# Designs tried in a protein design run: peptides against a protein of PDB entry 5JNO. Part 65

Target 1, 112 residues: chain A of PDB entry 5JNO
Amino acid sequence: MVAKFQPPPEYQLTAAELKQIVDQSLSGGDLACRLLVQLFPELFSDVDFSRGCSACGFAAKRKLESLHLQLIRNYVEVYYPSVKDTAVWQAECLPQLNDFFSRFWAQREMED

## One batch from the design tools (peptide; made by RFdiffusion4, then SolubleMPNN)

Design b1_p20_6_s2 (from b1_p20_6, 7 letters changed)
Fold by OpenDDE base, seed 1:
Structure b1_p20_6_s2 (fold): chain B 112 residues (1-112), chain A 20 residues (1-20)
Amino acid sequence: as target 1 above (112 residues)
Amino acid sequence: MAAPPADLVARADEILAEMS
């Protein structure tokens, strides 16, 4: 048994907010991508995350981390319970998330 | 939760439409 993953308050969606996103989604993979945008808009920003630290010069990478994926999966499961199966999650959601994220930044780079 | 920027949502919609 695995303990229930509780999202931080800043990533807590109400039922109404989640329903609104679901209504715009065509599939579990599509929903996952839309949740990515809604929950983590900072991953799509040109904000320099290193500006807050003059000493270390650390800049956060624009990448999908395990916590991002876990949180998205938890919400997708509400309307697509089949993604509780890891094989389904890896076939229907993960490839779409990675493809969406890659396409997003590829388009931005071409426009520069 | 604060809504993402409108331009971000619009770009996302375009990409998802191409993926579908």
Scores: peptide ipSAE 0.708, ipTM 0.955, DockQ to the pose 0.878
Fold by OpenDDE base, seed 4:
Structure b1_p20_6_s2 (fold): chain B 112 residues (1-112), chain A 20 residues (1-20)
Amino acid sequence: as target 1 above (112 residues)
Amino acid sequence: MAAPPADLVARADEILAEMS
């Protein structure tokens, strides 16, 4: 038995919301990056956020953590089932996510 | 869920276009 990953309610997308993001995406990697922005905008802000843990009160780190990646992967799998293969996920989505995230903050650093 | 800020989406779109 494989347990189904259930996202917290604040990260639950409706079918319509997901479709809208997919319609804007050119590939699985592109979709992954767009999902990153839609689901975790706090990772791209100078403002401190504490999503996911109201009890601790600590600000979220600007880091792509396993939970972020797993959640994104779950949504990408809906339209790109090949990413269920870890090798495909690591080739088609992870590099794009890391590149996108790095480019974003590199540009922000230059203009600050 | 709440939509991300418009300026964030715009910047993301620019970066993704460069990555294409």
Scores: peptide ipSAE 0.704, ipTM 0.955, DockQ to the pose 0.882
Fold by OpenDDE base, seed 2:
Structure b1_p20_6_s2 (fold): chain B 112 residues (1-112), chain A 20 residues (1-20)
Amino acid sequence: as target 1 above (112 residues)
Amino acid sequence: MAAPPADLVARADEILAEMS
């Protein structure tokens, strides 16, 4: 019996919301980055735009943590089942997420 | 859930376009 990862209600997307993000995405990696922005806008600001996780007490930091990545992966798997393979996830999504996140903050540093 | 700020989405779109 394998435990299913259940997103807390604060990070629960409807099928329609997810579909809209997918329609704007060009790939699994692109979708992952767009999900990062939609689910965790607080990672891109000094202001917290989320209510946090009341169930687990998780508080988002200004870095990508395992829980963020797991939630994103769960949604990406809906339309890109191949990312269930860890090697595919690490090749097609993780580098894009890290690159996107780094580019975002690099640009902010340039604007200061 | 609440939508992220419009300026954040716009910046994200620009970055993703550069990555493509």
Scores: peptide ipSAE 0.700, ipTM 0.953, DockQ to the pose 0.898
Fold by OpenDDE base, seed 3:
Structure b1_p20_6_s2 (fold): chain B 112 residues (1-112), chain A 20 residues (1-20)
Amino acid sequence: as target 1 above (112 residues)
Amino acid sequence: MAAPPADLVARADEILAEMS
């Protein structure tokens, strides 16, 4: 038996909020990417805004951490139970998340 | 929680459309 993962309060979606995102999604991978945007919009902030220190010039981290992925997976499995299988998660969601994240920043860097 | 910026959602939607 596997213990149920409990998301932190700040990342707790209501059933209505989750359903809204699901209604916009075409697949588990698509849903995962949309959840990434909804749960962690700070990962997509402008470089100047995300720069925590103007004096030192260090920008905020832009990487998908284990907690991000675990939270997303927890919600995806509500409508796509097959992602409870790690192999399915790694094949159907993780590549899409990484591809989406990479494309997002590649386009921004290209446009300006 | 609060909704993400509209422009972010729009860009995300465009990218996801290209991925499909």
Scores: peptide ipSAE 0.708, ipTM 0.955, DockQ to the pose 0.868

Design b1_p20_6_s3 (from b1_p20_6, 7 letters changed)
Fold by OpenDDE base, seed 3:
Structure b1_p20_6_s3 (fold): chain B 112 residues (1-112), chain A 20 residues (1-20)
Amino acid sequence: as target 1 above (112 residues)
Amino acid sequence: MAAPPAELVAEADRILAEMA
């Protein structure tokens, strides 16, 4: 038996919010990427802002952590129960998330 | 939670379309 994961309050989506994202999604992997954007927009902060901050000198964090992935998986499984299987999650969602995240920053850095 | 910036969503849509 696996205990049900409870999202922190700041990452709690309503049924309506989740449905809206699902309606825009073509697959579980696509949904995962869209959830990444919706739940964690800070991971996509403009690099120019972080570079321009001479006061702090800290770069914005641009890495997917276990908590991010767990939260996304928790929502994806609502409409794609098969991702409860770790093998399915690793085949259908994780590669897409990493690919999406990499493409996002690669394109952004190329254009600047 | 607050909606992400429209420009971010638009870029995400473009990238996801290319991945499909």
Scores: peptide ipSAE 0.720, ipTM 0.957, DockQ to the pose 0.863
Fold by OpenDDE base, seed 4:
Structure b1_p20_6_s3 (fold): chain B 112 residues (1-112), chain A 20 residues (1-20)
Amino acid sequence: as target 1 above (112 residues)
Amino acid sequence: MAAPPAELVAEADRILAEMA
């Protein structure tokens, strides 16, 4: 038995919101990157971000963590069920996510 | 949930276009 992954309320997309992102996407990998931006904009900011509990003093770090990837994968699976296969996820989405994230910050570093 | 800043989305679009 595998427990269903439930995203925190702050990361719950409506069907309409997800569809809008999908409509802008060219592929599963592209969708994954767009979801990364939509769900976790704090990962792309120089400012310390806090999600969820403001009282705990949490500051988001510029790192793709397992929770981020799992949430993205869950949404990608809705339209690209093949990513349920880990090999497909690792071939079609993870490299694109890492490349996108790296490119984003590489450009930011040049601007600073 | 709150939408990301428009500037961030625009930059993301540019990067994704370059990756395509």
Scores: peptide ipSAE 0.716, ipTM 0.957, DockQ to the pose 0.873
Fold by OpenDDE base, seed 2:
Structure b1_p20_6_s3 (fold): chain B 112 residues (1-112), chain A 20 residues (1-20)
Amino acid sequence: as target 1 above (112 residues)
Amino acid sequence: MAAPPAELVAEADRILAEMA
């Protein structure tokens, strides 16, 4: 019996919302980055845009942690089932997420 | 859920375009 990861209601996307993001995405990695922005805008601002997580109490600034990544992966799997394979997730999505996040903050530093 | 700021989405789009 395997436990199913259930996102808190604050991070629950409807099928329509997810479809809109997918339609803007070119790949699983691209989708992952767009989901990162949609689900966790607080990671990209000094202002807290967090919707909260009553279930886990997770709150971390400017850092991609396992819970963020797992939630994103769950949504990506809906349209890209191949990322259920950890090797595929680590090759096609994780590097893109990290690269995107790093590029974002590198540009923020230049704006100062 | 509330949408992220439009400015954030625009910046994300620019970065993703550069990565593609």
Scores: peptide ipSAE 0.712, ipTM 0.956, DockQ to the pose 0.869
Fold by OpenDDE base, seed 1:
Structure b1_p20_6_s3 (fold): chain B 112 residues (1-112), chain A 20 residues (1-20)
Amino acid sequence: as target 1 above (112 residues)
Amino acid sequence: MAAPPAELVAEADRILAEMA
């Protein structure tokens, strides 16, 4: 048995907020990508924005970390319980997340 | 939770439409 993953308060979605995102989604993979944008908009901030913090010197890392993926999976499971199966998660959601994230940044880099 | 920038959401929608 695995303990329930509790998201930090800043990543806690209400049922209404989650439902709104689900209504815009066509699949579990699509939902996962939309959740990525809603929960972690900082992952899509441009380099200039990240470098603009002179006080902390922190530059946001453009990586999907395990905690990001776990949190997204927890919300996707609410409407797509099949992703509780790791094989389904790896086939239906992870490739879409990675593809979406890569396409997003590839386009931004071409526009520079 | 603060909403992401409208520009980000619009770009995400476009990319997801291309993936569909």
Scores: peptide ipSAE 0.719, ipTM 0.957, DockQ to the pose 0.851

Design b1_p20_6_s4 (from b1_p20_6, 7 letters changed)
Fold by OpenDDE base, seed 4:
Structure b1_p20_6_s4 (fold): chain B 112 residues (1-112), chain A 20 residues (1-20)
Amino acid sequence: as target 1 above (112 residues)
Amino acid sequence: MAAPPEDLVARADEILAEMA
């Protein structure tokens, strides 16, 4: 038995918020990317952000971490239950997320 | 939760359109 993953309050989407994002999405992979933007806008900031460690002063790098991916996957599963299969998640969502994230920063680097 | 900046959303839309 696996316990259901519960997102922190700051990453809890209402049904209406999630539905709005879904309505803008063309696929599970597209939805995943849109969720990335909605849930973690700080990953797209030019300024390094804190991971929540007030004592160490660590500034997180712009990378997709397991927690980010898990949260996104949890929401994607609501409308695309097939992504519960890891193979499907790795084929339909992860490549799109990585591609989107890479493209975003590639464009920004060219503009800066 | 707070909405992301509009310029970020716009950029995201552009990128996603290119990926589609």
Scores: peptide ipSAE 0.711, ipTM 0.955, DockQ to the pose 0.877
Fold by OpenDDE base, seed 3:
Structure b1_p20_6_s4 (fold): chain B 112 residues (1-112), chain A 20 residues (1-20)
Amino acid sequence: as target 1 above (112 residues)
Amino acid sequence: MAAPPEDLVARADEILAEMA
């Protein structure tokens, strides 16, 4: 059998940290985008700001992978249980995540 | 968990406001 998905230790949010993000969120989709920033800040820069030394020069990959999405979904489900339904996740969260991520880099490209 | 840079959070907030 396949073991239940567990976030790596470096991506574990405390209840207080999650609550703080939830308090800033207007919806499940909004929460998902805020979690993306909090969990994976390295996806929004040419360098890794989330782990290790920023002076090490490791470049970040600008790609939302299945593991990123699963991790975000796990936390969103805590306060929005309806996203356990894949149809709800695909309607309320995935489009917002993709739109947010695309807008972020489109805006950055305009400033370069 | 380490907090993201303030400039990143600010940019994210602006984008999310535009999406709302």
Scores: peptide ipSAE 0.701, ipTM 0.953, DockQ to the pose 0.854
Fold by OpenDDE base, seed 1:
Structure b1_p20_6_s4 (fold): chain B 112 residues (1-112), chain A 20 residues (1-20)
Amino acid sequence: as target 1 above (112 residues)
Amino acid sequence: MAAPPEDLVARADEILAEMA
């Protein structure tokens, strides 16, 4: 039996907050992308977080990590239970998340 | 939870509309 994943407090959505995002979503994949923006807006920031500290060498990474995907999947499952099936998650949500994330930064690159 | 910047949300909406 797999232990239930509990989101950290800073990533805990209320039912009302989740419902608001769902109301704007057209599909499970669309919902996943909107959750990505709502939960992890820092992934879309081009701010150099190491600029303020030349000594610590901290470097922010702009990539989707397993923890991000796991948390998003947990919320998507609330309204789209089918994504509990890994095959459905990999077909309906993961490609959309990757496509959305890539398109976002591709647009940023063209604007620079 | 704090809301993301409005410009980020607007850009996300545009991208998602193109993907639909």
Scores: peptide ipSAE 0.711, ipTM 0.955, DockQ to the pose 0.879
Fold by OpenDDE base, seed 2:
Structure b1_p20_6_s4 (fold): chain B 112 residues (1-112), chain A 20 residues (1-20)
Amino acid sequence: as target 1 above (112 residues)
Amino acid sequence: MAAPPEDLVARADEILAEMA
């Protein structure tokens, strides 16, 4: 059997915190986007993690990775159990996450 | 956990409102 996904401590939301986000959400897809902001604010930062590091020169990429999506899905499932179905997750949440993320950075680009 | 910056939350709310 597949072990239950356990979030790292820094991404562990209390029931009260999660409920607060849910109360602001209109749908599972909306909730997913709000969770993205709450859990991973660093993905929306212009901070260059290579700043001050001349040795590595590594620039963090602004992209959604599998672990981000898995963690978000885990929380969304608490209030929207239907997303346990992969087809539902791919139809109701993933497009919204990608659209939200793209729109965010498109707007930032226009403001630069 | 720590709350994200208010500026980020505000921008997110605006984008989500447009998507709705």
Scores: peptide ipSAE 0.711, ipTM 0.955, DockQ to the pose 0.883

Design b1_p20_7_s1 (from b1_p20_7, 8 letters changed)
Fold by OpenDDE base, seed 1:
Structure b1_p20_7_s1 (fold): chain B 112 residues (1-112), chain A 20 residues (1-20)
Amino acid sequence: as target 1 above (112 residues)
Amino acid sequence: MNLSLEEIKALIEEALAKKA
């Protein structure tokens, strides 16, 4: 038996919060993108939230990491159990997440 | 189904407003 994945408190959505996002979603991939924005809005900000610590060398990265993807997948699975299958996750959600994130920053780069 | 850039921007603004 594998231990249940427990998200950090800052990424723990209530049932009501998740339902609101789901109600606005048209598909599992769409839900994934909306969750990305809701859970990690800092990934879309030009503000360096790590500026407060020059000594630790911590720098915010504009990258989708495995933890981000895992958290999103966990919530998507609640309403789209089929994404428990890795093949489905890779076909329906990952491409949309990557495209969503890339399109945002590509647009920002063009505007600068 | 892909969101438009305008829709993406709107979602981000909404999310940031909720966090503020």
Scores: peptide ipSAE 0.434, ipTM 0.890, DockQ to the pose 0.649
Fold by OpenDDE base, seed 5:
Structure b1_p20_7_s1 (fold): chain B 112 residues (1-112), chain A 20 residues (1-20)
Amino acid sequence: as target 1 above (112 residues)
Amino acid sequence: MNLSLEEIKALIEEALAKKA
């Protein structure tokens, strides 16, 4: 029996919340980007959440870390099982996540 | 992606509010 993924409590979405995000998504890659925003809004803030805390595991404010990607992928798999295939995940979701995140900050830097 | 910067900002604000 395959164990169901259980995210940390701070990153746990209800079925209703996830469904709402899915309904707003155009594709698995789009869903991934929306999940990025919903799960980790702090990554899009100018506030340094790591200030005064070196033990929280925060290392790269403006980089997508392994934990972020893992959590997003597990949620995407619920509605897009094809991303269980690593090749599909790397072709359809990872590039969109990286581009979205990079473009966001590039735009913010230009605006500020 | 079909999200504008403004839409993204709104989503971020909403998400931050939930985390508070």
Scores: peptide ipSAE 0.426, ipTM 0.889, DockQ to the pose 0.726
Fold by OpenDDE base, seed 4:
Structure b1_p20_7_s1 (fold): chain B 112 residues (1-112), chain A 20 residues (1-20)
Amino acid sequence: as target 1 above (112 residues)
Amino acid sequence: MNLSLEEIKALIEEALAKKA
């Protein structure tokens, strides 16, 4: 038996909150990116908000870790159950997330 | 998906506002 994945309190979304994000989303990949921003805005800042986080344990400043991806996937699965298939997740969501995150920081680097 | 930098920034600002 595998225990149900439970997000830390700071990353818990109510059904209403999730529905609002879904309503603004055009696809599973788009939803994933919007969830990334909503759940982890600290990943888009120079400020490290991960310091002292007992749930994540390790502060990764500018990378998407497995915990981030798992949390996002859990919420995406609610409305796009096909992403339970790893192949679908890797084809539809992961490239979008990586591109979205990489483009953001690439642009920031050009501004420095 | 084709989010511009401006759209990304807007999403971030919205997210930060919710956390405040």
Scores: peptide ipSAE 0.426, ipTM 0.888, DockQ to the pose 0.703
Fold by OpenDDE base, seed 3:
Structure b1_p20_7_s1 (fold): chain B 112 residues (1-112), chain A 20 residues (1-20)
Amino acid sequence: as target 1 above (112 residues)
Amino acid sequence: MNLSLEEIKALIEEALAKKA
């Protein structure tokens, strides 16, 4: 299922900001990971930088969830239209996102 | 394309600095 979602201001990127991230990216999967960090830095810190959105009810959780993935995919599609195909998204982006997120927290747990 | 742990740390630090 594909649902339309309007991100809270904390998770919005201007065209210029998105282009900067794209210019640093080597692939759609790489772009997805970079977007994950830029859009949801609170998922990588004990400090929550995001504020709740009363209008949309969006709240960041310390878990990579479908809502995060959907938002990332929307931005990736701008420069990699092929990810509109679910099979491509699942093959090229999702595994990299999950691995990226898991590797980070695995390291953090070892340091704590 | 797989990012190294060092690259991940750098990206996070940069993102956190922007939010600080």
Scores: peptide ipSAE 0.420, ipTM 0.885, DockQ to the pose 0.590

Design b1_p20_7_s2 (from b1_p20_7, 7 letters changed)
Fold by OpenDDE base, seed 4:
Structure b1_p20_7_s2 (fold): chain B 112 residues (1-112), chain A 20 residues (1-20)
Amino acid sequence: as target 1 above (112 residues)
Amino acid sequence: MNWSLEEIEAAIAQAKAKKA
């Protein structure tokens, strides 16, 4: 039996909080992007966390890691069960997440 | 996704404030 994934407390959303995000979303992919912002605002920080401490392991702060994607997918599945299918997740959500995240940093780099 | 940079930055700021 596979254990149910339990997010860390800092990434726990109540049903009401998730519903509010869903109500603002136009699609599963849009929901995924909104969850990315709400769950991991630290990934959008211009601060290089690895600069002060190489042992901190925050060198990948500007990368979407599998753990981030897994957490997002778990919440998306609540309202879009179809993303349980990897093919659907890869077609509907992953491209939008990657484009959203990449576009943000590309735009930020232009401002600096 | 057609969020403007302004919309994204506003959402991020709001999310940071909530988690702080």
Scores: peptide ipSAE 0.542, ipTM 0.923, DockQ to the pose 0.845
Fold by OpenDDE base, seed 3:
Structure b1_p20_7_s2 (fold): chain B 112 residues (1-112), chain A 20 residues (1-20)
Amino acid sequence: as target 1 above (112 residues)
Amino acid sequence: MNWSLEEIEAAIAQAKAKKA
């Protein structure tokens, strides 16, 4: 089954906004991390993430969930079509996203 | 990628401000 994923308004990027992020990116994996920060800055807050979304049922805390990853992947595919291949996505983007997110919180725990 | 913590925190702050 193929489903078209539409992001909630809070997580929509214009073509110009996306291009600016892409222009700053060195790779697909780097782009994914930049998108993570831009789309979901609330995931980097010490306060528990609580945001209602009737469209997607968003309820995330300090964890990258499938919905986050799917949305990021959709934007990455615009400029890096190769990530449409799951193997490429899992090799080039997912490890970098997980490491980026984990490293951030590991460092924050040391400073708190 | 290889971001410094300072760069990450700055980017987060900017992203939050944009959404505020």
Scores: peptide ipSAE 0.534, ipTM 0.921, DockQ to the pose 0.903
Fold by OpenDDE base, seed 1:
Structure b1_p20_7_s2 (fold): chain B 112 residues (1-112), chain A 20 residues (1-20)
Amino acid sequence: as target 1 above (112 residues)
Amino acid sequence: MNWSLEEIEAAIAQAKAKKA
């Protein structure tokens, strides 16, 4: 039996929470973006903790890391099993996630 | 889906409130 993926407690969504997000989503890619916002709102914060202390080792808050993407993909797979195929994930979800995240920060930088 | 900045900001605020 393959071990079931278990997200950290702070990123654990109930079935009801996930269903609510899914109900608002128009596609797997849209669902991925909604999950990005819901799971990791801190990635959209203007607070740069890395500026505070070079010795504290705070990671950049403006990057989508592999763990973020893996967590999102695991939830998307629940309702869009086709994203288990890496080609589908890379075609339908990853570009939308990257564009969504990049566009947000590009717009914020223009306003600052 | 193409979200406006306003829509994204609103969603972020809601998400932060839920996780607070």
Scores: peptide ipSAE 0.544, ipTM 0.923, DockQ to the pose 0.891
Fold by OpenDDE base, seed 2:
Structure b1_p20_7_s2 (fold): chain B 112 residues (1-112), chain A 20 residues (1-20)
Amino acid sequence: as target 1 above (112 residues)
Amino acid sequence: MNWSLEEIEAAIAQAKAKKA
């Protein structure tokens, strides 16, 4: 039997915290976006490139990585078990996450 | 969902404050 999901301490939500986010959510996709903001607010910060630090991967900070998506999905599954189906996750949550994240940065880039 | 940029930025600020 697979062990229960245990997120890193910095991404651990209490039952009360998760419930609060769920109560504010309109759907599984909306919940996913809210979790994205709550778990990874650093992904929405301006990336300050250090001179000569091309190898530091600052550009990666503006991308949703597999670990981010996996953590979000694990929490979404608690209240929306249907996302355990990969097809449902890809149809209902992933597009909303990507659109939400992309729209944020698109608007930020236009304002700068 | 239809979040405005202002709503998103407010949520981000709150999330950052919570982690700080």
Scores: peptide ipSAE 0.544, ipTM 0.924, DockQ to the pose 0.835

Design b1_p20_7_s3 (from b1_p20_7, 8 letters changed)
Fold by OpenDDE base, seed 3:
Structure b1_p20_7_s3 (fold): chain B 112 residues (1-112), chain A 20 residues (1-20)
Amino acid sequence: as target 1 above (112 residues)
Amino acid sequence: MDWSLEEIEAAIQAALAKKA
């Protein structure tokens, strides 16, 4: 099991912001994908726009790491408590996140 | 995910703008 995770300040969402995203979501998996875009837009760019480096031109890593997934899961759990179960998380959210992310980059390569 | 590519890209740009 994983210890309690506190998101860095740049990845904090207010209750109102989270509620807005939830209201647009159709499921836990859909919510996860929407959170991915909102929390980590730098993963969809060639430039890292993280705190303190908006103009440095640092190349963003195109990989979903454990910290990304943990943070997303924590927010999803607020409205979909069932994802606290690892089996549910792995069945309902992880595949959608991976598919969404991979499809995005696959399509971007075709456009270039 | 029922977003169109255009909607996704718009959301990404909006999120990037917030962080910039």
Scores: peptide ipSAE 0.605, ipTM 0.935, DockQ to the pose 0.704
Fold by OpenDDE base, seed 5:
Structure b1_p20_7_s3 (fold): chain B 112 residues (1-112), chain A 20 residues (1-20)
Amino acid sequence: as target 1 above (112 residues)
Amino acid sequence: MDWSLEEIEAAIQAALAKKA
């Protein structure tokens, strides 16, 4: 049995907070992207808000790390249990997360 | 992508404000 991953306090959402995000989401992949923005807004700026959190480890500013993806997946599973299947997660959510993140930075870099 | 750039940026700023 695999132990449940406990998010750091900075990334702990209440049921009400998660419900609000879900209500705005159109799919599991969309929910994943919304969670990315809500949980890790520092990945979209030059300011690292996770600095000082030992539980977060060393963070790369413009890279989606395994910790980010695991936390997002844990929340997505609450409302989209199908992503418990790794094949579904890799087909439906990971590509959307990567595309969303990459497109954001591509657009921002073109504006500069 | 389901979001406009404006919507994304607004969401980012809101999330940053929560962590401030």
Scores: peptide ipSAE 0.608, ipTM 0.935, DockQ to the pose 0.715
Fold by OpenDDE base, seed 1:
Structure b1_p20_7_s3 (fold): chain B 112 residues (1-112), chain A 20 residues (1-20)
Amino acid sequence: as target 1 above (112 residues)
Amino acid sequence: MDWSLEEIEAAIQAALAKKA
């Protein structure tokens, strides 16, 4: 059995918060993208928020990591249980997440 | 998705403000 995934406090959404995001979403893939923006807005920022740790010096990377994707998937599953199937997740959500993230940065590059 | 880059940027700023 897979252990229950517990989001860190900063990524814990209430039922009301999640419902609000869902109400704005057109599909599971769209919901995933909206969750990406709401949960991890720092991934879309030019500001390096790693400033908090002068000792570790780790710079924030502009990439979607497995933990980000897993957390998003957990919330999407609440309203779209079918994404529990990996094949569905990979067909309906992952491509949209990747395209959304890539398009954002591609467009930002064109504006600079 | 159907929202523009401007709408996305506004949403990002709103989300950042909530986490500040």
Scores: peptide ipSAE 0.614, ipTM 0.937, DockQ to the pose 0.780; fails the geometry check
Fold by OpenDDE base, seed 4:
Structure b1_p20_7_s3 (fold): chain B 112 residues (1-112), chain A 20 residues (1-20)
Amino acid sequence: as target 1 above (112 residues)
Amino acid sequence: MDWSLEEIEAAIQAALAKKA
């Protein structure tokens, strides 16, 4: 049996909050990117956090970690159950997340 | 992704403000 993933309190979305994000989304991949911004805005900061989460031990870094991706996937699954299939997740969401995140930092590097 | 950098930055700031 697989235990249900429980996000930290600071990353919990109500049904209404999630619905609002979904309403703005054009696809599962787009939803994933919007969730990335809403859940982990700190990942887009110029400052690397020296302090990690006391509860999970994870430090906010300028990278997408497995925990971030899993949390996003859990929310995407609510409206796009097909992403429960790893192949679908890897084809529809992961590339868009990685491209979105990489593009952001590439653009920021050009400004600096 | 069709988001501009400006749109992304605005969304990030909004999200940060929400968490603050």
Scores: peptide ipSAE 0.614, ipTM 0.937, DockQ to the pose 0.827

